# Ledger of designs, part 39: peptides against a protein of PDB entry 5VZU

Target 1, 271 residues: chain A of PDB entry 5VZU
Amino acid sequence: GRTLEDIFHEHMQELILMKFIYTSQYDNCLTYRRIYLPPSRPDDLIKPGLFKGTYGSHGLEIVMLSFHGRRARGTKITGDPNIPAGQQTVEIDLRHRIQLPDLENQRNFNELSRIVLEVRERVRQEQQEGGHEAGEGRGRQGPRESQPSPAQPRAEAPSKGPDGTPGEDGGEPGDAVAAAEQPAQCGQGQPFVLPVGVSSRNEDYPRTCRMCFYGTGLIAGHGFTSPERTPGVFILFDEDRFGFVWLELKSFSLYSRVQATFRNADAPSPQ

## One batch from the design tools (peptide; made by RFdiffusion4, then SolubleMPNN)

Design b1_p12_1_s1 (from b1_p12_1, 9 letters changed)
Fold by OpenDDE base, seed 1:
Structure b1_p12_1_s1 (fold): chain B 271 residues (1-271), chain A 12 residues (1-12)
Amino acid sequence: as target 1 above (271 residues)
Amino acid sequence: VLEEMRKDLNYK
């Protein structure tokens, strides 16, 4: 019978062959597009930019992280056999923070799954409610038949008089001590571990994280067939590292900032 | 293992 090693070798050969076919098919007609780094904004969770990720057998990939208000996006700079370059590999909802349990409970995949699926359901409810408000707002533009409302006469505004006395009532200004909302302490890093049965390429991932958010990842078959969004967790480790837990796939991707400085990679200032 | 290798991040 084929060993697991034989099957691994065959699968790796298939992926290498696919990469070779894709590169060789385009060798005669390469289009180069300049990629600009997104400008950094004060409200950005971390500095936007290029990150390198490792996707199992696909090897090293480059993703652009960018911030768009309460959303973050990972955009593929490198394509693979499944997902072309320019696709949003991850979409992060910065409104929906994931609170990880203690380390013991973090090892339980079912606990993480419960937490993520509860947040996914809230996101779906919010989308449905916002869809109803947008739907009802459009329905009321029935054709206002402009019936010519008859010119009702301007009744003269009577001028009546002056007198009302100044009642002095000296209501004391109650000092509403505005409880200074303590800026949500960008929480001290919490201990982090992958759940049992979540595959990582290696055990070399950060064992502390700053915060986590709900997100969705893009998955597809070869040739971008049947693309869909799958639920996951964005893990912010530090300024230069983030992860994504693909919940349904039971996999983890680690992304590390590309430390290379690029000259003239900033978007040209709008003239 | 085969299912884990098919769990290459984009394998359906």
Scores: peptide ipSAE 0.061, ipTM 0.786, DockQ to the pose 0.199
Fold by OpenDDE base, seed 5:
Structure b1_p12_1_s1 (fold): chain B 271 residues (1-271), chain A 12 residues (1-12)
Amino acid sequence: as target 1 above (271 residues)
Amino acid sequence: VLEEMRKDLNYK
């Protein structure tokens, strides 16, 4: 019978062959574009830059992490047979922090799935509500054709009297219990373990994390067919490492900072 | 494993 190793070897050969076919087709017209490192901002969750990621069977890829207000973005610097270079492999919503359960409950994939899907539904509701406000605001600029209606005269309608007694209905201000923003415990890393049944390329991932956020990953068929976003969890381990749990795929990708210093890689100052 | 390999992170 085929061993798991035989199947892994066959699939790796197919991926290498696909990669070879794609690269060989482009050999006649290689366009080189300079990649600039994003400028670091004080409000960035970590220093932006190049990260080396693991994408299961695809092996090792380079991703640029950048920050865009309340969103983080992982952009593929290397392409694969499914997703070309320049695509946003991950989009992170920094508004939607995920609280991981205790270490015992972190092993339960269904618990992580519940937490992520609840956040996904909130994000979907916020997008629908924000879409309605943006839609209604455009409709009211009908051109008021100011037809100059003629000056009809001042009829002096009479001064009827005063007496409406003000009813003092003292409606108590309902205490809007401000949902106490649980203080972002920025300090101590929490214990971290992958859920049972989440595939990792290796068991060598950080066993503590700082914080987690809701995110979406890009998935597609070969040749970038039927691209879609799948829900996941961005896991910040430290200044130089983050992970992404692909929930529907039951897989984990670890990203480690490329520590190489690049000369002249800084983005040109916006002129 | 086989299903995880067919669920190549980018494969639909």
Scores: peptide ipSAE 0.062, ipTM 0.789, DockQ to the pose 0.209; fails the geometry check
Fold by OpenDDE base, seed 2:
Order: structure tokens, then sequence, then C-alpha cells
Structure b1_p12_1_s1 (fold): chain B 271 residues (1-271), chain A 12 residues (1-12)
């Protein structure tokens, strides 16, 4: 029978062969596309820009993080054997915050899975409802000729009657101290740990995160076969670092800002 | 390693 070592060797050979094919194809036709940095907006969760990550067996990748209202997008700058350059590797829904449990329960993959799948179901419901509202709103512009229905004078129905009983009951005002839910201070990082059984290429990931959001990642076979969106968690660590937990793949990708300043990388102002 | 291989092998 094939050993795990045989399977590993075959997989490594295939990845090396794919890298060799890609590098050898560069001699025939390199299409260079200029990449522009997205403009920063005041409402952006962090400064948009280039991030360097590690994605599984593919090694180092570069993604562009950009903000689009209530969505964030990671666009591949580097392609890999599965996902071509220019594809949206991650799509983040900034409306759907993931609340991580305490540090002990964060080790439980099934708890994280439950939380993410509940949010995924809410996102699906909202997409169905928003599809119905957009459908119903077009149908009702039939011209309601508002015929002015004549104002019939409703009669003055009469003034009954007197009775006055004075019941005193002096119920003490129980001071329900409404514990003002202190608005979760958006600035305090929470302790962060990967669930047991989530693979990370580096164990040196930030142990504190600012916030998490629901998102989806793009996955495909070699040559971009059978592309699909898989559920995940976007983890904001700080201004320069974010992660993505690929839930179904049980893996974590860490992305760090490319600190290089690029001259003339800003998008031309729309004329 | 094996889980990374499972990502690429699950799409073959």
Amino acid sequence: as target 1 above (271 residues)
Amino acid sequence: VLEEMRKDLNYK
C-alpha cells in the first residue's frame, strides 16, 4: 500500500513540477499588470495595502487588502498552483463580527466551528431576504391613482362616566441597576490561541487579537479546477497583521504588512 | 505537512 511518505513524495514532486512549469512559461509570455495601492479611507479598519502571508505548501504569497464599505477583500498578487493571481483569496464581511470565547474554549475546534457556521447561516438568510426586498420593491410602482376618498365626518360619540376609586398601593421602586453593558471597548485586545488540530506553518503568531469577522476563502484544485468558497475567520491582530482560519481545511494563514514604501503606486486620481 | 497535503489532495 502507499505509505504516507510515498504520498508526501508524490505531492512534493507535483508541487515542484508545477513551479517548474510556471517558471518555464515565463520565457514565452509574461503579462505585466501594474498594481495600484488602494486609497486609504478614514473608515478603513486598518490601512489597506500589501501583505505577505504563508499559505500551506505554496509557501510565501502576497495579497492586497482593500476595503469596500462593509466588506474587506484579499486579492492575490502572487498566484499559486491552485489560485491564479488577481483572484479574491478572501472576502470578509465586516457586518458579521465573530466573538471568540475564553482562551480555554478557543482550544475547542468544535466551538469555533459552531460559532462560524451559525454566522454563515445568518449571512445566507440575509442574502435571501435582501433578494426578496429587491424583488418586491419593483412590483409596487403601479400608479395608485389616489382617488381622494371624501372625508365623512365621524360623529361625536358621547361623554360617559365618573367612577373614582383611589387604590393606594405603594409598591417600592426596586432599583433595577441596569448594568450598563459597557460598550466592549473596541481597543482592548483579547487573548488568542488556535484551536487544537488547526495547522499553522509558524507557531509564532500573535497571542492577542483586536477583533474577528466572518469571511470566506477561495479554494481550488491545481490549475484552478472546481473553485469554491469555504467559510473562515478573519482575525485582526494589529495595524500590520491579520490571520485567516480556514475552517473546513483546519488551517491558519498569517499575513504581515509589506513595510516597503512604493513610489508612484497610488492609483491615478479619477479624472 | 500531512494536513497541507490533504488540502491539495482533497481537490484531486
Scores: peptide ipSAE 0.059, ipTM 0.777, DockQ to the pose 0.155
Fold by OpenDDE base, seed 4:
Structure b1_p12_1_s1 (fold): chain B 271 residues (1-271), chain A 12 residues (1-12)
Amino acid sequence: as target 1 above (271 residues)
Amino acid sequence: VLEEMRKDLNYK
């Protein structure tokens, strides 16, 4: 019978062959699109830019990391047989921090799954609530039929008098204790290990992480068939490295900053 | 598993 390893090997060979076919087909007609680096903002979690990712089956890929308020996005610069270039390979919700347990419990995939799925449910609830508020505001622009209201006459209402009693009632201002948002302690990174059964290309991932967030990854069949978003964990290691745990795929992708400097790669000023 | 493998960016 085919082993799981045989199936992985055959699948890897198919992906390599498809990648070769796609690359060789483009040799006759290349469409070049200029890529601009996103501008850095002070509030960006790390400097935006190009990262090299290692996907287990697809090898080395390039993604652009960018920040969009409380969201981060990884956009594919390189395509593969499943996900074409320009797709959002990862979307990170910077509102939904994932707290990793201790190292012993980090080895438990079911514990990570529980944590991620609980956050996914909260994100779905917030999306449903925010969808209702946006729906109610549009309904009331019924057409103002201009009915001509008739001119009712000015009745002279009389001059009632002056009495000025000054009621002193000194209502104490209740101190609304603004719950001080604890500054996200840029604390010492916590020890990090992949759960048992999560596939990593190598063991050379950082063993300490700064913070984690809920995110979704894009998966699809060959030729971008049946694309879907799967839950995962964005792991910030440092200024130049992040990871993504694909929960349903039980896999880990490591992304490292491209250290190359590009001339004329800055985004044009928005006109 | 097998259908997930067809959608996979990240299998070994």
Scores: peptide ipSAE 0.080, ipTM 0.799, DockQ to the pose 0.450

Design b1_p12_1_s2 (from b1_p12_1, 9 letters changed)
Fold by OpenDDE base, seed 5:
Structure b1_p12_1_s2 (fold): chain B 271 residues (1-271), chain A 12 residues (1-12)
Amino acid sequence: as target 1 above (271 residues)
Amino acid sequence: VLEEMAKVLRYK
């Protein structure tokens, strides 16, 4: 019978063949498009721009990081046989911070999976609630036919009713227990290690991280078949490095800033 | 089964 190794080998052969076919077509039809770097905003988590990401068997890919309010987006500048260029390889929800456990419990893949799936469920609930509010608001604008109600008359201004006594009901101010916003530990990077069984192309990844967020990664079959979003963790290491843990794939992508300076790469000013 | 599994293999 076919082994898992046979399936992996056949799949890798198909991937190599597809890469060869795509590369061989580049001589015939190339469309060149200028890429603009996103403008930096003060509220951006890090400077937006080009990153080199590790994509396992695909190798290195170029990804544009951009910020869109409380969301971050990684867009493929280079594509592969599964996910073409221009697709959003990662989408990060900056509203949903992931708290990593201690370094010992970070080795446990099931613990990371639990934490991420709990956040995934909260995100789904918020989307359902926000979908209901948007749905109910549209239903009530039935066309009020403005029937011209007739001009009924000026009835008079009757009198001064009396001196109702001020009851001094001293309602005690209920102590609104201000939910102590746990101070965002902005300063000290926490120790970081990949869970056991998460594949990285290189073990040379940062061993400290600043913060983590919930996100989704785009996966597909060969030729962009059956594309779906899978849960993952965005890990900010520093100004020039971030990671993404693909939970279902049990894989890690390290992204490092492209340090090259580009001429005429700034987005045109909005006219 | 295995051919169905190969068709279900999705990559990033």
Scores: peptide ipSAE 0.374, ipTM 0.828, DockQ to the pose 0.165
Fold by OpenDDE base, seed 2:
Structure b1_p12_1_s2 (fold): chain B 271 residues (1-271), chain A 12 residues (1-12)
Amino acid sequence: as target 1 above (271 residues)
Amino acid sequence: VLEEMAKVLRYK
């Protein structure tokens, strides 16, 4: 029978051939679309813009990072044989922060998997509940003409009675030491390491991160077949670097800002 | 096996 190795080799050969075909077609049939940089907003987690991301066997790809309220989005500017340009490679839910464990427990892939899948289930529950509230809120605006039924003056029923027994017991004021929630020092980065068995293109990634969020990554077969969203972790390192842990793929993508300044790359103001 | 392999054949 075909081994797993045989199937992997055949798939890699197909991927290389598809890349060669696409590169050979660039001379004959390219549609050029102007790309505009997203406007920066004060509430943006970092400045939006172009990043170069590591995509394993695909190599380096260009991704546009943009912010949409409490969501961030990575959009492919360069496509590959699996995911075409213009697709949302990552979607980040800025409502759902991931708390990484200590550095020792960060090496445990199963611990990270547990944390991410628990958040995934919460996100799924909130989506189901929010779907019900949006459904129920439309049904209740039947115009109930509530005729104001007249206020009957119900009577002053009376006065009883006395007894006063005194019991003393002087329970000591237990000092509830309000554990001052130390404001999570939003400024100090925590130590960061990839779990064992998560593949990276290199080991040259930031070893300190600012914060993490739940997100989903887009995966597909060759020719964008059977596309699906897989759970992952967005890792903010600094103003110019972020990562994405693809949980099911056991893969890491490092994204670094494209430092080039572009003239006339701002979106025209909507007239 | 084949379905797990089909998952391994999906890329980011």
Scores: peptide ipSAE 0.371, ipTM 0.836, DockQ to the pose 0.202
Fold by OpenDDE base, seed 1:
Structure b1_p12_1_s2 (fold): chain B 271 residues (1-271), chain A 12 residues (1-12)
Amino acid sequence: as target 1 above (271 residues)
Amino acid sequence: VLEEMAKVLRYK
């Protein structure tokens, strides 16, 4: 019978063949689209822009990082046989921080899995609650038949003006102790290691991270078949590097900023 | 089983 190894080899051969077919089509027809860099905002977690991401068997892909309020988005600039260009490869919820355990417990995949799945369940609950509030609000716009309520006359209620006794109530100024907003601890970089059994392309990833967030990654079969979002962890290393742990795939993608400066890459100002 | 696993293979 077919082994797991045989199936893996067949599927990798199909992937290579698809890449070859797509590459061979470049000689026949190319459509060029200009890509604009997203404008930087003060509240952006890091500067938005182009990153090179590691995609396992796909190799290196170009991803645009952009910020959308409390969400970050990675959009594929280069596609592969599974996920085409223009798709949101990662979507990050900046409201849902992931707290990594200590360095010893970070090696335990099941612990990371537990933490991520607990946050996933909270996100689902919040979406259900917000969906109910939005659903109940729409139900009350039954067509109010505008029954023409008759013009009852404006009664002239009179002007009486009396006296201004000056009550002296000397309310003591309660000292509002301004709770000093503890400066958001720009968290001292936490030691970082991949869990055992998480595949990386190499061992050359940052061993310290600033913060982590819950996110979802897009996965599909060949030809973008049965696309789904899987849970993962966005890991901010520094201004120029982030990672994504694909939990269900047991894989890691490292994203490194494209250091090239592009002279006309800014979006035209909205006229 | 194995052929079903091949159909379930998803890539990022």
Scores: peptide ipSAE 0.362, ipTM 0.825, DockQ to the pose 0.168
Fold by OpenDDE base, seed 4:
Structure b1_p12_1_s2 (fold): chain B 271 residues (1-271), chain A 12 residues (1-12)
Amino acid sequence: as target 1 above (271 residues)
Amino acid sequence: VLEEMAKVLRYK
């Protein structure tokens, strides 16, 4: 029977063939579109811009990082046979910080999976609750014709009296020592290692990270078939580097800023 | 099973 290895080789062969076909088609017709760098905002986690990302068998791809309030997005500038250019390869929820365990427990893929899936369920609950509020808000604009309900004179029920006094029982307020949430030291990077069994293109990734967030990655079959969002972890290393752990794929993508200065690449001011 | 799993191999 076909082994998992045979299946993998067949898919890799198909992927290479598709890449060859697509590259050979470039001679027929090319459409060029100007890409603008997103404007930087003071509240942006890092400067937005172009990053080169590691995409396993696809090699290196160019991704635009942009910030949209409490969300960050990675948009493919270069496409591949699975995910075309212009797709949102990663979507990051900056509301949902991931706390990585200690360095020893970071090697445990199941622990990382547990942490991320717990956040995924919270995100799903928040989306369901917010969907209900948006649904109920539209239903209430039916014109309630204010039928004038007649003013029935409700009677003056009487003023019964005054008394009972006393009991002072002075239960001491137990000082609930609010465990002061130690302000997470936002300044020092924590030790970082990939879980065992997570594939990286190389071992040359930062061994310290500043913060992590819940996110989703876009995956599809060849030709963008059956596209879906899979859970993952966005890892901020520094101003010029971030990672994404694709949990279901057991893969890591390292993104490094394109250091090239582009003249006239700034987005025209929204008029 | 394996062939169905193969068809479900989705890439990033």
Scores: peptide ipSAE 0.358, ipTM 0.826, DockQ to the pose 0.189

Design b1_p12_1_s3 (from b1_p12_1, 8 letters changed)
Fold by OpenDDE base, seed 1:
Structure b1_p12_1_s3 (fold): chain B 271 residues (1-271), chain A 12 residues (1-12)
Amino acid sequence: as target 1 above (271 residues)
Amino acid sequence: VLEEARKDLYYK
């Protein structure tokens, strides 16, 4: 019977063949587009920019990280046979923080799956509620027949007078000690480990993370067929590294900042 | 199992 190894080899041969076909097509026509780095904003979780991501059998891909209010986006700069360049490989909801369990329970894939799927259901509910409010607001523009309501007269403003007395009541200002909201402790990094059965190309990933968020990853068949969003976890390790756990794929992508400085990579100031 | 392994390889 076919071994897992035989199937892996057949799949790798197919990916290599697809990659070869795409590269051979480039000899016919190349279009070059300039890519600009996103401007940094004060509220950005980390500096936006280019990262190298691990994509399993596809190898290393270049992804642009950008921030859009309460969302982060990873956009493919390099494409593969499944997901072409310019697609949003990951979309992160910065409103929905994932709390990882202790290090022992982090090894349990089912526990991580439970946590992520509970957050996915909340996100789905919020989208349905927001969709209902937007739907009801459009329905009530029935045609207002412009009946010409008659000009009712300006009734005069009566001038009533000036009088009464300044009652002195000297109520003591109770010192409401404003409990200083302790600045939300930018959470001390917690120990991090991948669940058992989550594939990583290398075990060389950070063993401490700052924070995690709910997100979705884009998956598709060869030639970008049947594209769908799968649930996952964005893991911020540090200023230069983040991860994405593809929950349904049981896979981990590590993203490391491209340390190269680019001249003239900033978007031209809007004139 | 085999389909899941195919999915990880095929879909990212």
Scores: peptide ipSAE 0.281, ipTM 0.827, DockQ to the pose 0.223
Fold by OpenDDE base, seed 2:
Structure b1_p12_1_s3 (fold): chain B 271 residues (1-271), chain A 12 residues (1-12)
Amino acid sequence: as target 1 above (271 residues)
Amino acid sequence: VLEEARKDLYYK
């Protein structure tokens, strides 16, 4: 019967062949586009920029991380046989935080799957509701002819007076010590482990994470056939490292910041 | 298992 090794070899042969085909096409037409680093904003979760991501059998790819209000985006700078350069490999919803369970329950893939799929359903509902509000808001611009209703002078109704009883009751001010909700210390990392059965390139990933968010990854067949979004988890480890769990693929991508400084890589100021 | 391994290999 076909072994896992046979399937891995067949797949590696197909990927090598596809990479060879793409490389051979470079002699015919190359379009060079300058890459600019996104401007950093104070509200950015981490500094935007270039990251080196693990993409299983594709190896290492370069991804640009950028922030767009309540969304983050990973854009492929290097493409592969499935997903071309310039595609959004990951889209992160910074509105939908994922709460990871304790370390024991993090090993359970079904628990992570449940949590992510519940958030996916909420995101779908919010998109449907927001589509309805945008539809209803256009209908009500009927021209309200503001007929100026004449200001009838309402009359001076009268003076009633009386009494003053002084009741003293000196109720003691109970010191309601408002327990200042200590702002959830964004700084204490949670212990992190991959679920059992999630494939990683290596076991050398951060064992502590700061926060997680719902996101989607882009998947496609060879030559960018049948592209679709698959649910996943963005994991922020630190300023220079994040991960993405591809839920349906049972795979993990680790992204590490490219530490190189580039001259003239800043976007030109909008004129 | 084998189909999941194929998906992880083919689609990212």
Scores: peptide ipSAE 0.287, ipTM 0.824, DockQ to the pose 0.214
Fold by OpenDDE base, seed 4:
Structure b1_p12_1_s3 (fold): chain B 271 residues (1-271), chain A 12 residues (1-12)
Amino acid sequence: as target 1 above (271 residues)
Amino acid sequence: VLEEARKDLYYK
């Protein structure tokens, strides 16, 4: 019978062949676009930039990490037979932190799956509620026919006098229970391990993480057919490394910063 | 297991 290894080799050969075919078909019509590094902002979770990511049988891909308010985005700089360059391979919701359990319970895929799916349902509910408010507001701008209101004369509004009685309304300071922002434990990362059954290209990933967030990964068939977003976990390890757990694929992508310095890679200042 | 491994190989 075919081994897992035989199947993996057959698939890798097919992907290599597809990559070769795509590259060869467009050889005469290549358009080069300059890539600029995103500007860093003070509120960015880590410095934005180029990362090399592990994509299973596709091997290594280059991804641009950028921050967009309360969202982070991984954009493919290199494409593969499934997801072309320029697509958003990962979208991270920085509003929805994932709390990983202890190290023993992190080995349980079903526990991670439960946690992620609970957050996914919250995100879905928030999107449905926000969609209803945006729908009602657009209906009432009937065309205000700007009837030219005739120039009614300047009636001199009389100078009402200065009666300044300061009412001492002693409003009790309602104890705003400052929800103790649990100090972002910026310092000590928590122990990290992949769940059993989650595939990684290798076991050489950071065993400590700073924080995790809910996100979605883009998947598609060959030639970008039937593209869909799957739930996952963004894992921040350090300033130069993050991961993404593809929950439905039971796979892990490790992203490591490209350490190469590029001259003139900064976006031109908006003049 | 095999189908899940195939999905990981073909969809990212």
Scores: peptide ipSAE 0.277, ipTM 0.822, DockQ to the pose 0.212
Fold by OpenDDE base, seed 5:
Structure b1_p12_1_s3 (fold): chain B 271 residues (1-271), chain A 12 residues (1-12)
Amino acid sequence: as target 1 above (271 residues)
Amino acid sequence: VLEEARKDLYYK
């Protein structure tokens, strides 16, 4: 019977053949577009820029990391047979921090899955509530036909008198329960390990992380068919390294900063 | 491992 190795070899051959076919189709007409590095902002979680990411069987891909308010975005600079260049490979919600359990419980994939799916459900609820408020606000602009109501004369309103008894209704100040801002523990990094059964290209990933956030990864069939977003975890290791756990795929991508200085890569100042 | 590699081949 076909071994698991034979099946893996066949699929790797198919993937490389597809990548070759796509590359060969461009030989007749190449369009070069300048890519600008996003400007760094003080509130950016890390410096934005180019990262080299591990994409399992696809190998290494170049991703641009950028920050957009409370969202981070990974955009493919290189594409593959499933997800083309220019697509948003990962979207990170910086509002939804994930707390990893202790190192022993981090080995349990079901525990990580529970934590991520609970955050996913909160994000869905917030989107539904915000969608209803935006929907109801548009309905009330009925066309006010400005009928020119005729100038009715100024009747002199009589000056009735002063009896304002001051009712001292002492409205108790409702205790606004300040949502406890979880202290930004900019502290010593937490020990980090991948759950059992999560595939990594190598075991050489950082064993300490600073922060984790909820995110979604883009997945699709060959030729970008049926694209969907799958839940995952963004892992910040340091200024130059982050990871993404693809929960449903049980896979880990490690991203390392491209340590190169580019001339004329800064975005033009908005005129 | 290999079943997960199949998912990576067809989705990432």
Scores: peptide ipSAE 0.278, ipTM 0.832, DockQ to the pose 0.206

